# Ledger of designs, part 93: peptides against a protein of PDB entry 3ZOQ

Target 1, 223 residues: chain A of PDB entry 3ZOQ
Amino acid sequence: QLLQDSWWNQLKEEFEKPYYQELREMLKREYAEQTIYPDSRDIFNALHYTSYDDVKVVILGQDPYHGPGQAQGLSFSVKPGVKQPPSLKNIFLELQQDIGCSIPNHGSLVSWAKQGVLLLNTVLTVRRGQANSHKGKGWERLTDRIIDVLSERERPVIFILWGRHAQMKKERIDTSKHFIIESTHPSPFSARNGFFGSRPFSRANAYLEKMGEAPIDWCIKDL

## One batch from the design tools (peptide; made by RFdiffusion4, then SolubleMPNN)

Design b2_p18_6_s3 (from b2_p18_6, 5 letters changed)
Fold by OpenDDE base, seed 5:
Structure b2_p18_6_s3 (fold): chain B 223 residues (1-223), chain A 18 residues (1-18)
Amino acid sequence: as target 1 above (223 residues)
Amino acid sequence: PEPPAPPLPLPLGEHLQD
């Protein structure tokens, strides 16, 4: 099964490399022997919902939520019916304060993804209950390449980098072409130190408008 | 049913979650 979108052309060479083959073999074992999130069919949802050409904004996460039914293959997003995690709640609080959106009754960010918000985790899988369990297994190399090919794109991208982990990727981004929005992480441990009041949503839209692009409708409708 | 093994990059739209 191969990507049948604009991402395939950008990433096809990565999938042939030994690191990715090793990662894939590891994942086969993990999914067979352990409970792994997200569902194996959802691993690449970020790329499925947002084509390479349609990317307007990138929001970087670390790794998927490790609780049952949470991870959607999109950074910070949770499936409908799932309790909003603390970081996501804070994202919605900032969204409300920034641009006046109501807090949705669910945590799905699919509507953002469909508008060109690439919700990318740097690591795309996790063992149940074991945060960062798949760190350093090869995902970071692939997701670094995703950042690289976006950085190389002529059409500008907005990178939203919350917290140190995401901000470490700044060195891979051509800031002469691309716009970066940085703040502390939306986590309860850091949100008060700069995430709240950072207004990433209005800032992203302001930049999109300056570029002559349609802004993102960040407001999420209730289900 | 057993979930499928992690594939190579999936075809666009395959088993998307909303």
Scores: peptide ipSAE 0.025, ipTM 0.611, DockQ to the pose 0.067
Fold by OpenDDE base, seed 1:
Formats: structure tokens, sequence, C-alpha cells
Structure b2_p18_6_s3 (fold): chain B 223 residues (1-223), chain A 18 residues (1-18)
């Protein structure tokens, strides 16, 4: 019943380590004393939606959105009814140009997660209004382990690495076995410098087909 | 309102939000 047995088997040793126990105690204080995002029950949504064995694609983010009602435990994703953040709008613009999908009327990427797209932030919590406030507190060690165990998996994975922060994780990925799709970040400050026209969605599906796997249906239905 | 305690790995589906 814990984290899907597949993730639990890969990560159980991490949860027993001192760094994670310290992180947990820190988070208990933070959630008690301050407004922290996402909801504590949603921290591991990426792992809940996408089992270790079902991961086809990984999309790395930095840390959760720090505004009310935004973060839902998935990188770049926002809860239905929340205005799409600028980076997410650009993701959908590229999706439209790449494979012809319509721009959805919401920002939830849950449909991708359910198909095997691991929407992982490197830091899984944030203090309200304070980007990177939980940086360097232990999450990076756990999420590095997530990348490591995926890199060690025999079945290939596609890693989509937008921007320098995500690309720094490339050294942890066995590129003899796994596929990397790199571009600038979808942020308005960088999207025009290489993200637009990078066609990550069609490229990911091309790799999946090469592997004999079902492609991702990247098009998101309106709610 | 007191937020729930930060999880160790939670049971699958117990607190999942779409």
Amino acid sequence: as target 1 above (223 residues)
Amino acid sequence: PEPPAPPLPLPLGEHLQD
C-alpha cells in the first residue's frame, strides 16, 4: 500500500537515511508554522501517478509553484481552475506547433503522468511566495536517487531536460542506454532562444516507437 | 487548520489529488 511497490523497492533505503529523517522533521515544522506548497498529501504525486516500471519519459522541474492553489505535486502542472503560468503557456504553444494539439483550458498535466511521464521537480516543496526556499534541505539527494535508479533500469527512459538546472542532471544519466532531449527552458526569458521549435513531444514519441513502446498522447482534453 | 504531517511514502491513492 505504500509508494507503489516498484518505487518503494527502489527508494526504501533512502527513507531510512538520516538526511531524509532530517528533511522530514524540517518539513513537519515548515508545514506547521508556514504555508507550504503543495499540500503535504500531494508531495509525491509524481511517483503515485507514474510507477517506476511505467516511466517512459521524465520531465524535470526545479521546485513547485509558490502561489496559492497552484502546485499539485507535478512539475510545470497546475490544478484545474488555476491560471496557466507563463512557462506552462509556452509548453502548450510548443505542443501546438510540434504536433498540432489545441491549447487546453486548464493547466493540469495529470493525463501525461498517467501515461508514464514522470513530472519530477528536483525539490518537492516550497514556502509560499519564496521560490527555492527549500533548496539544499535534502530533496535533491532523494530526487538524484530517483534519477539514478531510472538510469540503472534496463528498459530505456527518455529524459526531457529544459534549461541549465535540469541539464546539470545529465551526468547522472547513462546516455548509452537512455535518450536525452535538451533545449532552453520554456520560461519567457529563454523560450525564444531554443525551446520553441525544439519539438520535444514528437521527438519523445519517435524514441518510444523505436523502443517498441506506445507513444504518449500529449494532447490534453478540456475540462 | 493544522496541515497533515509530511508523509513518508503514503499508501497509493490515499491522498492523491488530480
Scores: peptide ipSAE 0.024, ipTM 0.599, DockQ to the pose 0.072
Fold by OpenDDE base, seed 3:
Structure b2_p18_6_s3 (fold): chain B 223 residues (1-223), chain A 18 residues (1-18)
Amino acid sequence: as target 1 above (223 residues)
Amino acid sequence: PEPPAPPLPLPLGEHLQD
């Protein structure tokens, strides 16, 4: 699937750069020689579901889930029928406590993406069973550029930065224009240290309303 | 101009992963 025109206009120069060509050649080898996630057609799903102009909120992840059938090109999201990972379960627990949403019977966040929530991982591919296996291969440079072009956008964006990895990107965000929501990561190892009770969903909607924009319907319907 | 191709060669119907 080709990128939407709005993202193409922002990113076209990146795809011509040597680092991206090297990344592409690496990915060709990886997908040929190993099981790589997500499906190659799903790598840019975050950009496919949410155009550059339609971005209201950004939620940064690290890299895709590395188990079979899990990753669908959206941070924290899993395909329908897949067991919810621990971090995602905690996200839904906070969602319930924050704004009263029911826990969905699946883990797909596509409904958020369609409303302008850019669910972006900093690394967009992973080897089966090998977390961070594609770290430092070029994805970070592209995804940094995605953050940069959003930071440069006149229309404000809300960045939700869970944990230190995501928070390291704060230096790239013009906080005079954009809003930042920070907490510890939803991981079971960190959620009780600040993620729970952080109320990122209601806070994001409060900013959207202040901007005169429609709030996100964060509640996810069962399938 | 033509939109960027995905990281892997087209056609998009092709995938090498399981």
Scores: peptide ipSAE 0.028, ipTM 0.635, DockQ to the pose 0.060
Fold by OpenDDE base, seed 2:
Structure b2_p18_6_s3 (fold): chain B 223 residues (1-223), chain A 18 residues (1-18)
Amino acid sequence: as target 1 above (223 residues)
Amino acid sequence: PEPPAPPLPLPLGEHLQD
């Protein structure tokens, strides 16, 4: 007997579509023939940690980190023991300046995910050392549907959209019902052009409080 | 170490490596 899941109820029709079956067959070949990240069991970690009904905040990424041991199925997040990538370091710098959190000794954002922060990449897999290698293979259609079903949800969601790629998804979001926090990307190439000082964490919590919801504890404990 | 992710009945939630 399959366990009921709020995401399964929202996405089950996608998994029956030809595009997803083709994607799945492609991924089987890729994982067999290449080094693919994250681990195949971790592909849907964002959905595992944050149920459809529990989503409070969405943070969109592009695709997983493509280095060994980095990706853990959560946007911007890295496994414990892995050095923090430049964008993640900038995220923590902004977190510190925004709400006074200390810089954690690791890069795992699982604590955010468990509180209702959906850490979603638009593409959920990548070949080792080959950024965007799985772009245009079907993931974008599924992740667009994830955004769509969240947009259709009655309970409001906060979407944090860093950079142009994430901001292109704004057209799929009912802004009469949901909240958008936009800035430049946390990448070193763009962070000084608007990400720093954007205060996405305090702004997200302010929206949650206005909705009568518990704020996110954005501060990450050391491991 | 962080705990494992909870189970979810998604088609790609299973191990795809042969």
Scores: peptide ipSAE 0.022, ipTM 0.595, DockQ to the pose 0.094

Design b2_p18_6_s4 (from b2_p18_6, 5 letters changed)
Fold by OpenDDE base, seed 4:
Structure b2_p18_6_s4 (fold): chain B 223 residues (1-223), chain A 18 residues (1-18)
Amino acid sequence: as target 1 above (223 residues)
Amino acid sequence: PEPPAPPLPLPLGPHLQD
Protein backbone atom coordinates (compact mmCIF):
# COMPACT_ATOMS: atom_id res chain seq x y z
CA GLN B 1 0.00 0.00 0.00
CA LEU B 2 1.18 3.50 -0.88
CA LEU B 3 1.06 6.69 1.11
CA GLN B 4 -1.79 9.01 0.27
CA ASP B 5 -1.24 10.49 -3.16
CA SER B 6 -0.49 13.94 -1.82
CA TRP B 7 2.32 12.67 0.41
CA TRP B 8 3.56 10.18 -2.17
CA ASN B 9 4.00 12.94 -4.71
CA GLN B 10 6.08 14.89 -2.21
CA LEU B 11 8.17 12.04 -0.84
CA LYS B 12 8.45 9.36 -3.55
CA GLU B 13 11.95 10.46 -4.54
CA GLU B 14 13.18 10.12 -0.97
CA PHE B 15 12.20 6.48 -0.78
CA GLU B 16 14.48 5.63 -3.70
CA LYS B 17 17.51 7.38 -2.22
CA PRO B 18 20.36 5.33 -0.74
CA TYR B 19 19.91 6.75 2.76
CA TYR B 20 16.34 5.54 2.91
CA GLN B 21 17.19 2.14 1.50
CA GLU B 22 19.85 1.83 4.17
CA LEU B 23 17.37 2.96 6.81
CA ARG B 24 14.87 0.41 5.55
CA GLU B 25 17.40 -2.40 5.71
CA MET B 26 18.41 -1.31 9.20
CA LEU B 27 14.78 -1.29 10.30
CA LYS B 28 14.23 -4.75 8.85
CA ARG B 29 17.06 -6.03 11.03
CA GLU B 30 15.94 -4.06 14.07
CA TYR B 31 12.34 -5.26 13.92
CA ALA B 32 13.55 -8.82 13.41
CA GLU B 33 16.11 -8.81 16.21
CA GLN B 34 14.74 -6.27 18.72
CA THR B 35 11.46 -4.99 20.08
CA ILE B 36 10.86 -1.80 18.13
CA TYR B 37 8.11 0.77 18.57
CA PRO B 38 5.71 1.63 17.19
CA ASP B 39 4.35 -1.40 15.37
CA SER B 40 5.73 -1.30 11.84
CA ARG B 41 2.21 -0.76 10.52
CA ASP B 42 1.93 2.41 12.61
CA ILE B 43 5.23 4.07 11.66
CA PHE B 44 3.61 6.44 9.17
CA ASN B 45 0.31 7.00 10.97
CA ALA B 46 0.92 10.75 11.07
CA LEU B 47 1.00 10.82 7.27
CA HIS B 48 -1.92 8.41 6.98
CA TYR B 49 -4.22 10.44 9.21
CA THR B 50 -3.22 13.83 7.81
CA SER B 51 -2.65 14.22 4.06
CA TYR B 52 -0.14 16.71 2.72
CA ASP B 53 -2.92 18.96 1.50
CA ASP B 54 -4.91 18.75 4.72
CA VAL B 55 -2.10 19.77 7.08
CA LYS B 56 -3.12 22.83 9.06
CA VAL B 57 -0.87 22.47 12.10
CA VAL B 58 2.36 20.58 12.74
CA ILE B 59 3.41 19.47 16.20
CA LEU B 60 6.95 18.13 16.25
CA GLY B 61 8.14 15.46 18.63
CA GLN B 62 11.53 13.82 18.94
CA ASP B 63 11.08 10.05 18.84
CA PRO B 64 8.34 7.59 19.82
CA TYR B 65 7.55 6.45 23.33
CA HIS B 66 9.68 3.40 24.03
CA GLY B 67 7.38 1.53 26.42
CA PRO B 68 5.06 -1.35 25.54
CA GLY B 69 1.84 -0.38 23.80
CA GLN B 70 2.47 3.36 24.03
CA ALA B 71 3.53 4.66 20.63
CA GLN B 72 0.95 4.84 17.87
CA GLY B 73 2.94 6.70 15.22
CA LEU B 74 1.76 10.13 16.37
CA SER B 75 3.91 12.55 18.35
CA PHE B 76 2.96 12.78 22.04
CA SER B 77 -0.03 10.50 21.50
CA VAL B 78 -0.61 7.16 23.21
CA LYS B 79 -3.08 4.41 22.45
CA PRO B 80 -6.29 4.29 24.47
CA GLY B 81 -5.89 2.40 27.72
CA VAL B 82 -2.29 3.57 28.10
CA LYS B 83 -1.36 5.78 31.03
CA GLN B 84 -0.75 9.33 29.90
CA PRO B 85 2.97 10.15 29.91
CA PRO B 86 4.06 13.20 31.91
CA SER B 87 4.52 15.42 28.86
CA LEU B 88 1.09 14.52 27.56
CA LYS B 89 -0.47 15.22 30.93
CA ASN B 90 1.08 18.66 30.81
CA ILE B 91 -0.21 19.18 27.28
CA PHE B 92 -3.71 18.46 28.54
CA LEU B 93 -3.23 20.74 31.53
CA GLU B 94 -2.26 23.56 29.19
CA LEU B 95 -5.18 22.69 26.93
CA GLN B 96 -7.52 22.98 29.88
CA GLN B 97 -6.10 26.30 30.99
CA ASP B 98 -5.88 27.66 27.45
CA ILE B 99 -9.33 26.90 26.09
CA GLY B 100 -11.19 25.12 28.88
CA CYS B 101 -11.14 21.56 27.55
CA SER B 102 -11.63 18.75 30.01
CA ILE B 103 -8.74 16.35 30.49
CA PRO B 104 -9.64 13.20 28.57
CA ASN B 105 -9.58 9.75 30.13
CA HIS B 106 -7.16 8.58 27.42
CA GLY B 107 -4.13 9.91 25.57
CA SER B 108 -5.05 9.44 21.91
CA LEU B 109 -4.61 12.51 19.76
CA VAL B 110 -6.11 10.88 16.66
CA SER B 111 -8.94 13.42 16.69
CA TRP B 112 -6.37 16.17 16.18
CA ALA B 113 -4.69 14.28 13.35
CA LYS B 114 -8.01 13.84 11.57
CA GLN B 115 -8.55 17.59 11.68
CA GLY B 116 -5.23 18.40 10.03
CA VAL B 117 -2.78 18.35 12.94
CA LEU B 118 0.31 16.53 11.72
CA LEU B 119 1.73 14.85 14.81
CA LEU B 120 5.23 14.23 13.49
CA ASN B 121 8.25 12.85 15.31
CA THR B 122 11.63 13.62 13.76
CA VAL B 123 12.63 10.00 14.37
CA LEU B 124 9.86 7.52 13.71
CA THR B 125 11.09 4.38 15.49
CA VAL B 126 12.76 3.43 18.75
CA ARG B 127 14.04 0.34 20.54
CA ARG B 128 12.15 -0.74 23.62
CA GLY B 129 13.46 1.09 26.64
CA GLN B 130 16.13 2.94 24.65
CA ALA B 131 15.25 6.54 23.90
CA ASN B 132 16.96 7.94 20.80
CA SER B 133 18.26 4.49 19.81
CA HIS B 134 17.37 5.15 16.17
CA LYS B 135 18.68 8.71 16.10
CA GLY B 136 21.00 9.48 13.20
CA LYS B 137 19.94 6.47 11.14
CA GLY B 138 18.13 8.30 8.34
CA TRP B 139 14.73 9.26 9.75
CA GLU B 140 15.82 12.84 10.32
CA ARG B 141 16.58 13.24 6.62
CA LEU B 142 13.13 12.03 5.65
CA THR B 143 11.34 14.10 8.28
CA ASP B 144 13.41 17.13 7.32
CA ARG B 145 12.08 16.62 3.80
CA ILE B 146 8.55 16.48 5.21
CA ILE B 147 9.15 19.84 6.88
CA ASP B 148 10.71 21.19 3.69
CA VAL B 149 7.82 20.24 1.42
CA LEU B 150 5.37 21.73 3.91
CA SER B 151 7.45 24.89 4.04
CA GLU B 152 7.38 25.03 0.25
CA ARG B 153 3.59 24.66 0.19
CA GLU B 154 1.74 27.80 -0.79
CA ARG B 155 -1.07 27.27 1.70
CA PRO B 156 0.23 28.38 5.11
CA VAL B 157 0.96 25.95 7.94
CA ILE B 158 1.21 26.54 11.67
CA PHE B 159 4.24 24.92 13.29
CA ILE B 160 4.13 24.32 17.02
CA LEU B 161 7.71 23.94 18.22
CA TRP B 162 8.04 22.84 21.83
CA GLY B 163 11.58 22.81 23.15
CA ARG B 164 14.99 23.26 21.59
CA HIS B 165 15.00 20.12 19.46
CA ALA B 166 11.85 21.12 17.61
CA GLN B 167 12.92 24.75 17.45
CA MET B 168 16.08 23.75 15.61
CA LYS B 169 13.81 23.00 12.65
CA LYS B 170 12.72 26.63 12.44
CA GLU B 171 15.53 27.36 10.00
CA ARG B 172 13.82 25.06 7.49
CA ILE B 173 10.52 26.91 7.70
CA ASP B 174 9.69 29.90 5.53
CA THR B 175 8.38 32.23 8.21
CA SER B 176 7.19 34.66 5.56
CA LYS B 177 4.44 32.17 4.71
CA HIS B 178 4.09 30.00 7.78
CA PHE B 179 3.37 30.68 11.43
CA ILE B 180 5.50 29.52 14.34
CA ILE B 181 4.37 28.94 17.90
CA GLU B 182 7.33 28.37 20.21
CA SER B 183 7.67 27.55 23.88
CA THR B 184 9.60 25.32 26.22
CA HIS B 185 8.87 21.62 26.09
CA PRO B 186 5.85 20.20 27.95
CA SER B 187 8.11 17.84 29.91
CA PRO B 188 8.01 18.23 33.69
CA PHE B 189 11.59 19.48 33.52
CA SER B 190 10.77 22.46 31.32
CA ALA B 191 7.01 23.03 31.34
CA ARG B 192 7.06 25.62 34.12
CA ASN B 193 9.69 27.60 32.26
CA GLY B 194 7.33 28.71 29.51
CA PHE B 195 5.13 25.90 28.23
CA PHE B 196 2.42 26.51 30.79
CA GLY B 197 0.65 29.69 29.85
CA SER B 198 1.96 29.60 26.26
CA ARG B 199 -1.60 28.94 25.01
CA PRO B 200 -0.58 27.18 21.79
CA PHE B 201 -4.08 25.91 21.06
CA SER B 202 -5.90 29.23 21.10
CA ARG B 203 -2.99 30.84 19.25
CA ALA B 204 -3.09 28.19 16.55
CA ASN B 205 -6.83 28.69 16.13
CA ALA B 206 -6.36 32.44 15.98
CA TYR B 207 -3.97 31.97 13.05
CA LEU B 208 -6.36 29.58 11.34
CA GLU B 209 -9.21 32.03 11.68
CA LYS B 210 -7.02 34.82 10.35
CA MET B 211 -6.34 32.66 7.29
CA GLY B 212 -10.04 32.00 6.83
CA GLU B 213 -9.76 28.37 7.86
CA ALA B 214 -11.82 26.40 10.31
CA PRO B 215 -10.26 26.20 13.76
CA ILE B 216 -9.21 22.92 15.32
CA ASP B 217 -11.50 21.37 17.87
CA TRP B 218 -8.78 20.59 20.35
CA CYS B 219 -11.11 19.16 22.96
CA ILE B 220 -10.89 15.39 23.16
CA LYS B 221 -13.89 13.29 24.09
CA ASP B 222 -13.65 10.49 26.58
CA LEU B 223 -13.77 6.95 25.29
CA PRO A 1 -10.35 3.91 13.33
CA GLU A 2 -7.95 1.12 12.53
CA PRO A 3 -4.45 2.31 11.64
CA PRO A 4 -3.67 2.25 7.92
CA ALA A 5 -1.16 -0.15 6.46
CA PRO A 6 2.38 1.12 5.95
CA PRO A 7 3.47 2.41 2.56
CA LEU A 8 5.44 0.30 0.10
CA PRO A 9 8.80 1.83 1.06
CA LEU A 10 8.66 -0.36 4.17
CA PRO A 11 7.70 -4.01 4.06
CA LEU A 12 4.38 -4.99 5.55
CA GLY A 13 4.16 -6.82 8.82
CA PRO A 14 5.52 -6.28 12.31
CA HIS A 15 9.02 -7.48 11.37
CA LEU A 16 9.27 -5.68 8.03
CA GLN A 17 9.56 -8.81 5.94
CA ASP A 18 9.68 -8.64 2.14
Scores: peptide ipSAE 0.026, ipTM 0.613, DockQ to the pose 0.123
Fold by OpenDDE base, seed 5:
Structure b2_p18_6_s4 (fold): chain B 223 residues (1-223), chain A 18 residues (1-18)
Amino acid sequence: as target 1 above (223 residues)
Amino acid sequence: PEPPAPPLPLPLGPHLQD
């Protein structure tokens, strides 16, 4: 697989470390012996769509959707033609309430990624039907490094941290330079406890405008 | 679409492994 020069310069040393070599060997076995999501060519789609220098906003997820045809290497996003998962439906409900966007007829967030929204999961692969099956296998160390190099960047980043898992990464973020938007998770189990009404989209754009940057067009066109 | 870039030591598919 390929990686943009800007990310390669930040991450190349990680790929030579033993933990990543072990992760890679594990993944080779898993993809050969199990049904793993996303497609192996899609694992780094978040980094492919959003260069290191172009990151404006980061949205952290846990791990990919584990159903057939769902995961596309972007947190919370699903391929066109796939039924929107409950958390994603709630994201779109908040988007509508926050800034008036219509609910799209698909669940692809690629348009956000192309505008500088890094849709990063902390774990980048999963076994079919087995949530968190690749937790603690090395991905978290790499994705922690991704957060670290963004935190070290001079140009400010906005981190949107939904739920406790994402919020645990706050300790790695230099809050003197970067902005954090926190709420409960969009999951049906937690959304009513603070996610709804949190207005993360308008708040992110307010920060971008204050920094003299173009806001994100969060509204997603129908296909 | 993915921009051109240096290769990574990753699974490239079920039949293509680095």
Scores: peptide ipSAE 0.025, ipTM 0.601, DockQ to the pose 0.118
Fold by OpenDDE base, seed 2:
Formats: C-alpha cells, sequence, structure tokens
Structure b2_p18_6_s4 (fold): chain B 223 residues (1-223), chain A 18 residues (1-18)
C-alpha cells in the first residue's frame, strides 16, 4: 500500500480512474523535463502525516509554493531553514494574537499535521516559478474526493476555509455534521479584511472540546 | 526533523515506480 490504509480505502478507486492516470503521465513528463515542487516523494505528505481516521481539522490551500526548497506537501507549510512566506507569517501573527503562541523560528507545520490537521492543497504540484501551472490537470478532482469522503465521515471534521478558493468547497461539506470556520485569506492582500481577528485556532479547539476530542496544540516549538 | 515521506502511487522516480 502506498497510502495509509485508511486513506487507501477511501481513495483507491480514484487512482484507477482515467483522469488520475492521465495526471500521472503528465506529472511523469513534468518531473522529467522541468523542476516541479514539491519533491515527488512529498506530494502526498498531507495524507501521510494525517490518516483519514485521525483528521480533526482541515486547512485548505490552493497549490504548493513554487520556490526552491519551500514546498513540503503541506498547505502553507515550508521546510525548516526556509524563510516564512508572507501568508505563513500572517498565520503565525494570528496564532499569536488568538492563543498567545510565540512565532516559531521555522515554517514547518508538521506538528499540526501529526495532531490531525490535514494541510491539504487543492492542487498538489507546481512548476518552479509558475504559480497554478498544474491547475486543471486532475488534482482538483482527487482533492474534491478527499473533501467528499471526509464530509461523508460520521465523526465530525472542522474545515478552516481561508479565502474564496477554499470557500468554494463549502458546497461539498455536510454542515449538519461538520463545522466551518471561514475568513479572508492570510495573504497580505486580504488578511486585514477579516483574517486577522478571525481566531480560527481557538475556535477550532472550542469545537474539538465540544466534540469530546483533544484540542490541537497549535503552538510550534523552535528547532 | 521530519520523518522520510512514504512512497506515492506516482512512478515519478525509481523510488516511486509501480
Amino acid sequence: as target 1 above (223 residues)
Amino acid sequence: PEPPAPPLPLPLGPHLQD
């Protein structure tokens, strides 16, 4: 099995579909001919770190960072030693104001992923220096299915939807079972229009506590 | 430090070949 059993059971039929086979063939060419991010071994890191059954919170991104060494297969996250991108800096500013966490000296969100925060991009690959270069190539269909199977799960999930792109996925979420936290995107272009002060971290933990689940330790330790 | 990523259903390298 290439994915954790819980995800494989939910997604195995997708990998056999023509759209995914076409996506794979496209990606094989892309990785052979161009610099593609993240590393091919890191594409599914969100699913590797957070099993289907262990998902407590979902944070949706658009596509990976397209600069060298940045993307690590987790939405908004960057590898240790990489300068924090503007959106991630704003995420940490909100985290500090929301629940008092210090700003970490790195941008890795792996500690969140290991606690059940699915850090999912809707598109899982990108060409170097070319944002959205793999948009409309098949990833969105797979990631829509990921949202769908989570929506179908009986155990509630909290979806954090920053900005219009993520919020377009709300129609796929059964809000009778699942919780939605919406705001503007953490990008410098939109953060002051509603992201700052939205307190997604404390709100997510409040929902988890109401469900009888352990809250997320959102505070990230320095490396 | 992050653990190594497990294999993917994408034959994008020798380590990922089906």
Scores: peptide ipSAE 0.026, ipTM 0.591, DockQ to the pose 0.084
Fold by OpenDDE base, seed 1:
Structure b2_p18_6_s4 (fold): chain B 223 residues (1-223), chain A 18 residues (1-18)
Amino acid sequence: as target 1 above (223 residues)
Amino acid sequence: PEPPAPPLPLPLGPHLQD
């Protein structure tokens, strides 16, 4: 199986461009010579779990977790059995306070992805132990195009933009059609300055209901 | 339980093969 047809139709032209070919060649070297995360089969998990047409909500991250076994190809998400990173713990604390969900015993956000929450990092790969090591190598151009084609979609999308990095993408979003939820980042360094109490989950569902869409079940069951 | 990982995307091929 390949990239879903709906995403392929939107992105096929990007994959033929020189920047992406150069990125691909870089990635081939990196995966051969270095420890790169996520697994190469998991790079596009966000697009695999959530088709272009099924996107209801977008949550932007920067780049994958760079520790062993952490990155799952979904922003903020970690594989089952992995200790929840500090930002993810704060996401679950806000989830609990916002809509009363229990804190799950794992950090997998796959259940959100399957419901139409696109968990997209702006950079989709990273070297082990080296945050932002693949910044400026071509991923940002592809992920900008992902944002663009969603912005161009007639059916509205909700963009959840935590922190300055994600909020820089707001200029690419047609706010006449699409809804934006902004706050500080869930990181321990910023969460108390606006993320906590921002209630992004209930607000997203309120917009979905207004649009006549089914809300997201944000509560995550234990594994 | 978490579902199995999806297949590789076309642009990267199996394990980034040509």
Scores: peptide ipSAE 0.024, ipTM 0.591, DockQ to the pose 0.110; fails the geometry check

Design b2_p18_7_s1 (from b2_p18_7, 14 letters changed)
Fold by OpenDDE base, seed 4:
Structure b2_p18_7_s1 (fold): chain B 223 residues (1-223), chain A 18 residues (1-18)
Amino acid sequence: as target 1 above (223 residues)
Amino acid sequence: SAELLAKLAEEEKAWAEA
């Protein structure tokens, strides 16, 4: 849980607040008494892979996958060897149509994270088989602060907001400095209503190029 | 179903991936 990177300077005050201490104590009980995902060491993987200063793009998710072996602390991402969930499959379909990438034989988005794509869920833990079981327990306050400190950063960020849940965070983003890419959610029930054809990957790279930054290599190699 | 769509609208990922 201790951050040893540029995120510490941004978030250290949060970790001292009562809400986070209560969250921490709750999580200790949950991990002891229940099966919780992701692994406790992977909770902050998004921040571990992508430092505060290195963030180029943010992709917001809701909460981790709640099945065995799926969640790896990155929004929409699953560990290698895990069947790609429906939303992730649609993400890769859009990736293919947008910029021609092949669909990878795995669902790990770590390569994006290493390039500066912060794959952040608003809630960072979940009970096995119980979606949103840790909603309203304190994670949202921390992740709101993550969004806030990125919004306050002078160097622009691109926020990709799929679906209403993510889009509710738009009010926290200074759109005079930062760029927003919005569409419906990649879920099979919403993807055909705007996600497909939204071309978030090429649009993100277009913004990066406009800012004089290196684009993201969104294509994922097979493992 | 209408119920499923409503749930997805509220919790898009949670219900889609359940």
Scores: peptide ipSAE 0.085, ipTM 0.755, DockQ to the pose 0.112
Fold by OpenDDE base, seed 1:
Structure b2_p18_7_s1 (fold): chain B 223 residues (1-223), chain A 18 residues (1-18)
Amino acid sequence: as target 1 above (223 residues)
Amino acid sequence: SAELLAKLAEEEKAWAEA
């Protein structure tokens, strides 16, 4: 997949490394022999929708949804027409309580991505029905580099880190320049232990305003 | 179950969305 010039300039060295070539060869076999999500053309949608320079906010996820038609290459996001997964439902509940947005009739977060919210999973592919089946195959090294180059950027970024997995990346973020919003995961099993009431959306916009940047319109319109 | 909760603690989204 072709990336925007801004991301290509930051990541081109990674794509030349053996680990990524091995990952690519693995993925070729996986897509040929298994049902893999998302569609191969959608793997880098997060980078396609949000250029390196346009990133304002990062929301980290683990890996794509592993059910048919769900994953669209954006963390927590599902294609229109797909039932909202439990974590996404809780995200919208917090959105409503935080800033008064209506719960949308779909689960696509593309409107956030287009405004500079990088919806990045640490692992970018998955086998059907097998959560984290592509963990430890090379994606984490690439996505760590994505976090690193954003951390190195002079223009500040806001990192929203829900749950332990995302928070493990905090050590890679220069907190002298960048802002971090942390809470428990939006999962039904953890949301009531800190995610609800964490108000990540209003807090993110408050930071953006302090930076002299336009806030994110977090409210999602119905399709 | 306790086992599910333990897995969720390690892989919040992966197991919650399964």
Scores: peptide ipSAE 0.079, ipTM 0.751, DockQ to the pose 0.112
Fold by OpenDDE base, seed 3:
Structure b2_p18_7_s1 (fold): chain B 223 residues (1-223), chain A 18 residues (1-18)
Amino acid sequence: as target 1 above (223 residues)
Amino acid sequence: SAELLAKLAEEEKAWAEA
């Protein structure tokens, strides 16, 4: 059972469905036979840190980092002490240019999650050294449901959709209630084509303030 | 390479971070 009751209420029916049972059986085998990231206790960290009711912003990722000690169950985030991956470095560069935050000496985005930023990957596990190795195994159906229940929520959500993969989820988002911020991906191969200068952080906060909600403190303190 | 760029277009993070 999820730690956050609000998410359990929204997702409990999914966990009883055959696809999820099959996914869990697959994962049991994978974790037993392979090195899988993140740690099994961290798979749902995005939901642990940010309850259904507390979600203000969603940032969609693809799948976890596949190197040792990197993934911590939050999209784009890495555990403290881990070298910042290229996309994350670019996220922090845009953060600095957008709202003046200093570049942190670590890559943990937990402070965002605690403020209501749901850092959700569409696929929540990966084999060591094998990007997208768990694509198409059932995670996408669960994470689609997460998007759906947020879309159905009356209280507006801001969806930040970097790149084509994330933007494919637009069809699931009720834009009559929710806001979408789109740009190219922060990857070094795409960031200069629209991510840099997109100012997603200030734009998100502008929406929050318009809705009468507290803005996100996007600046991350050093550890 | 063109192949890498094509993969990145579909899987931006996965291939960039590999």
Scores: peptide ipSAE 0.082, ipTM 0.755, DockQ to the pose 0.109
Fold by OpenDDE base, seed 2:
Structure b2_p18_7_s1 (fold): chain B 223 residues (1-223), chain A 18 residues (1-18)
Amino acid sequence: as target 1 above (223 residues)
Amino acid sequence: SAELLAKLAEEEKAWAEA
């Protein structure tokens, strides 16, 4: 699949490996025989919107939303016109309390991605109605490599790690160069245990300013 | 249910969003 030059240079070796070839063949069968999300053209949207060199912040998710029309290849994000899922609603609540942004009338985080926020799931596809159905099929090895090459980058990155799944990736991040913001997950079942009040957006911008970079405009305009 | 809560602990988004 076509990637931006900066990502292709970092990941081209992975696409030649047997695990990825097997993953690709599996996906071909899955998309032919099942309803798979996101659309096959949208699988790598996170990398399309945010080049390797332009990454300022990484927000890790698990796998795509598994309902019709939801997933758009960006972690936590949903296409315009789609009802905001519970975790995303809580993300916007924290955004409002953290830096005063209004709650948007849609759930698309594309504006973040275009500013250098890599919205990466660890697994990039899912069967309709079957959460984590593509877990352990090879995506994790590729996305681990994405984390690794970002960790190896000289220009610092901010990693926002919500919940235990994302936090398992801490060992891959060189904290001598990069920054980590951790809290519980924005899920309704965990948000009150630390996510609310964690202020990840203002903290991320504070780090960006310390690095001499432009902050993210986290506020999302209505459509 | 207790089972659902256990699954949510392992898969925070996957089960909460289902």
Scores: peptide ipSAE 0.065, ipTM 0.736, DockQ to the pose 0.113

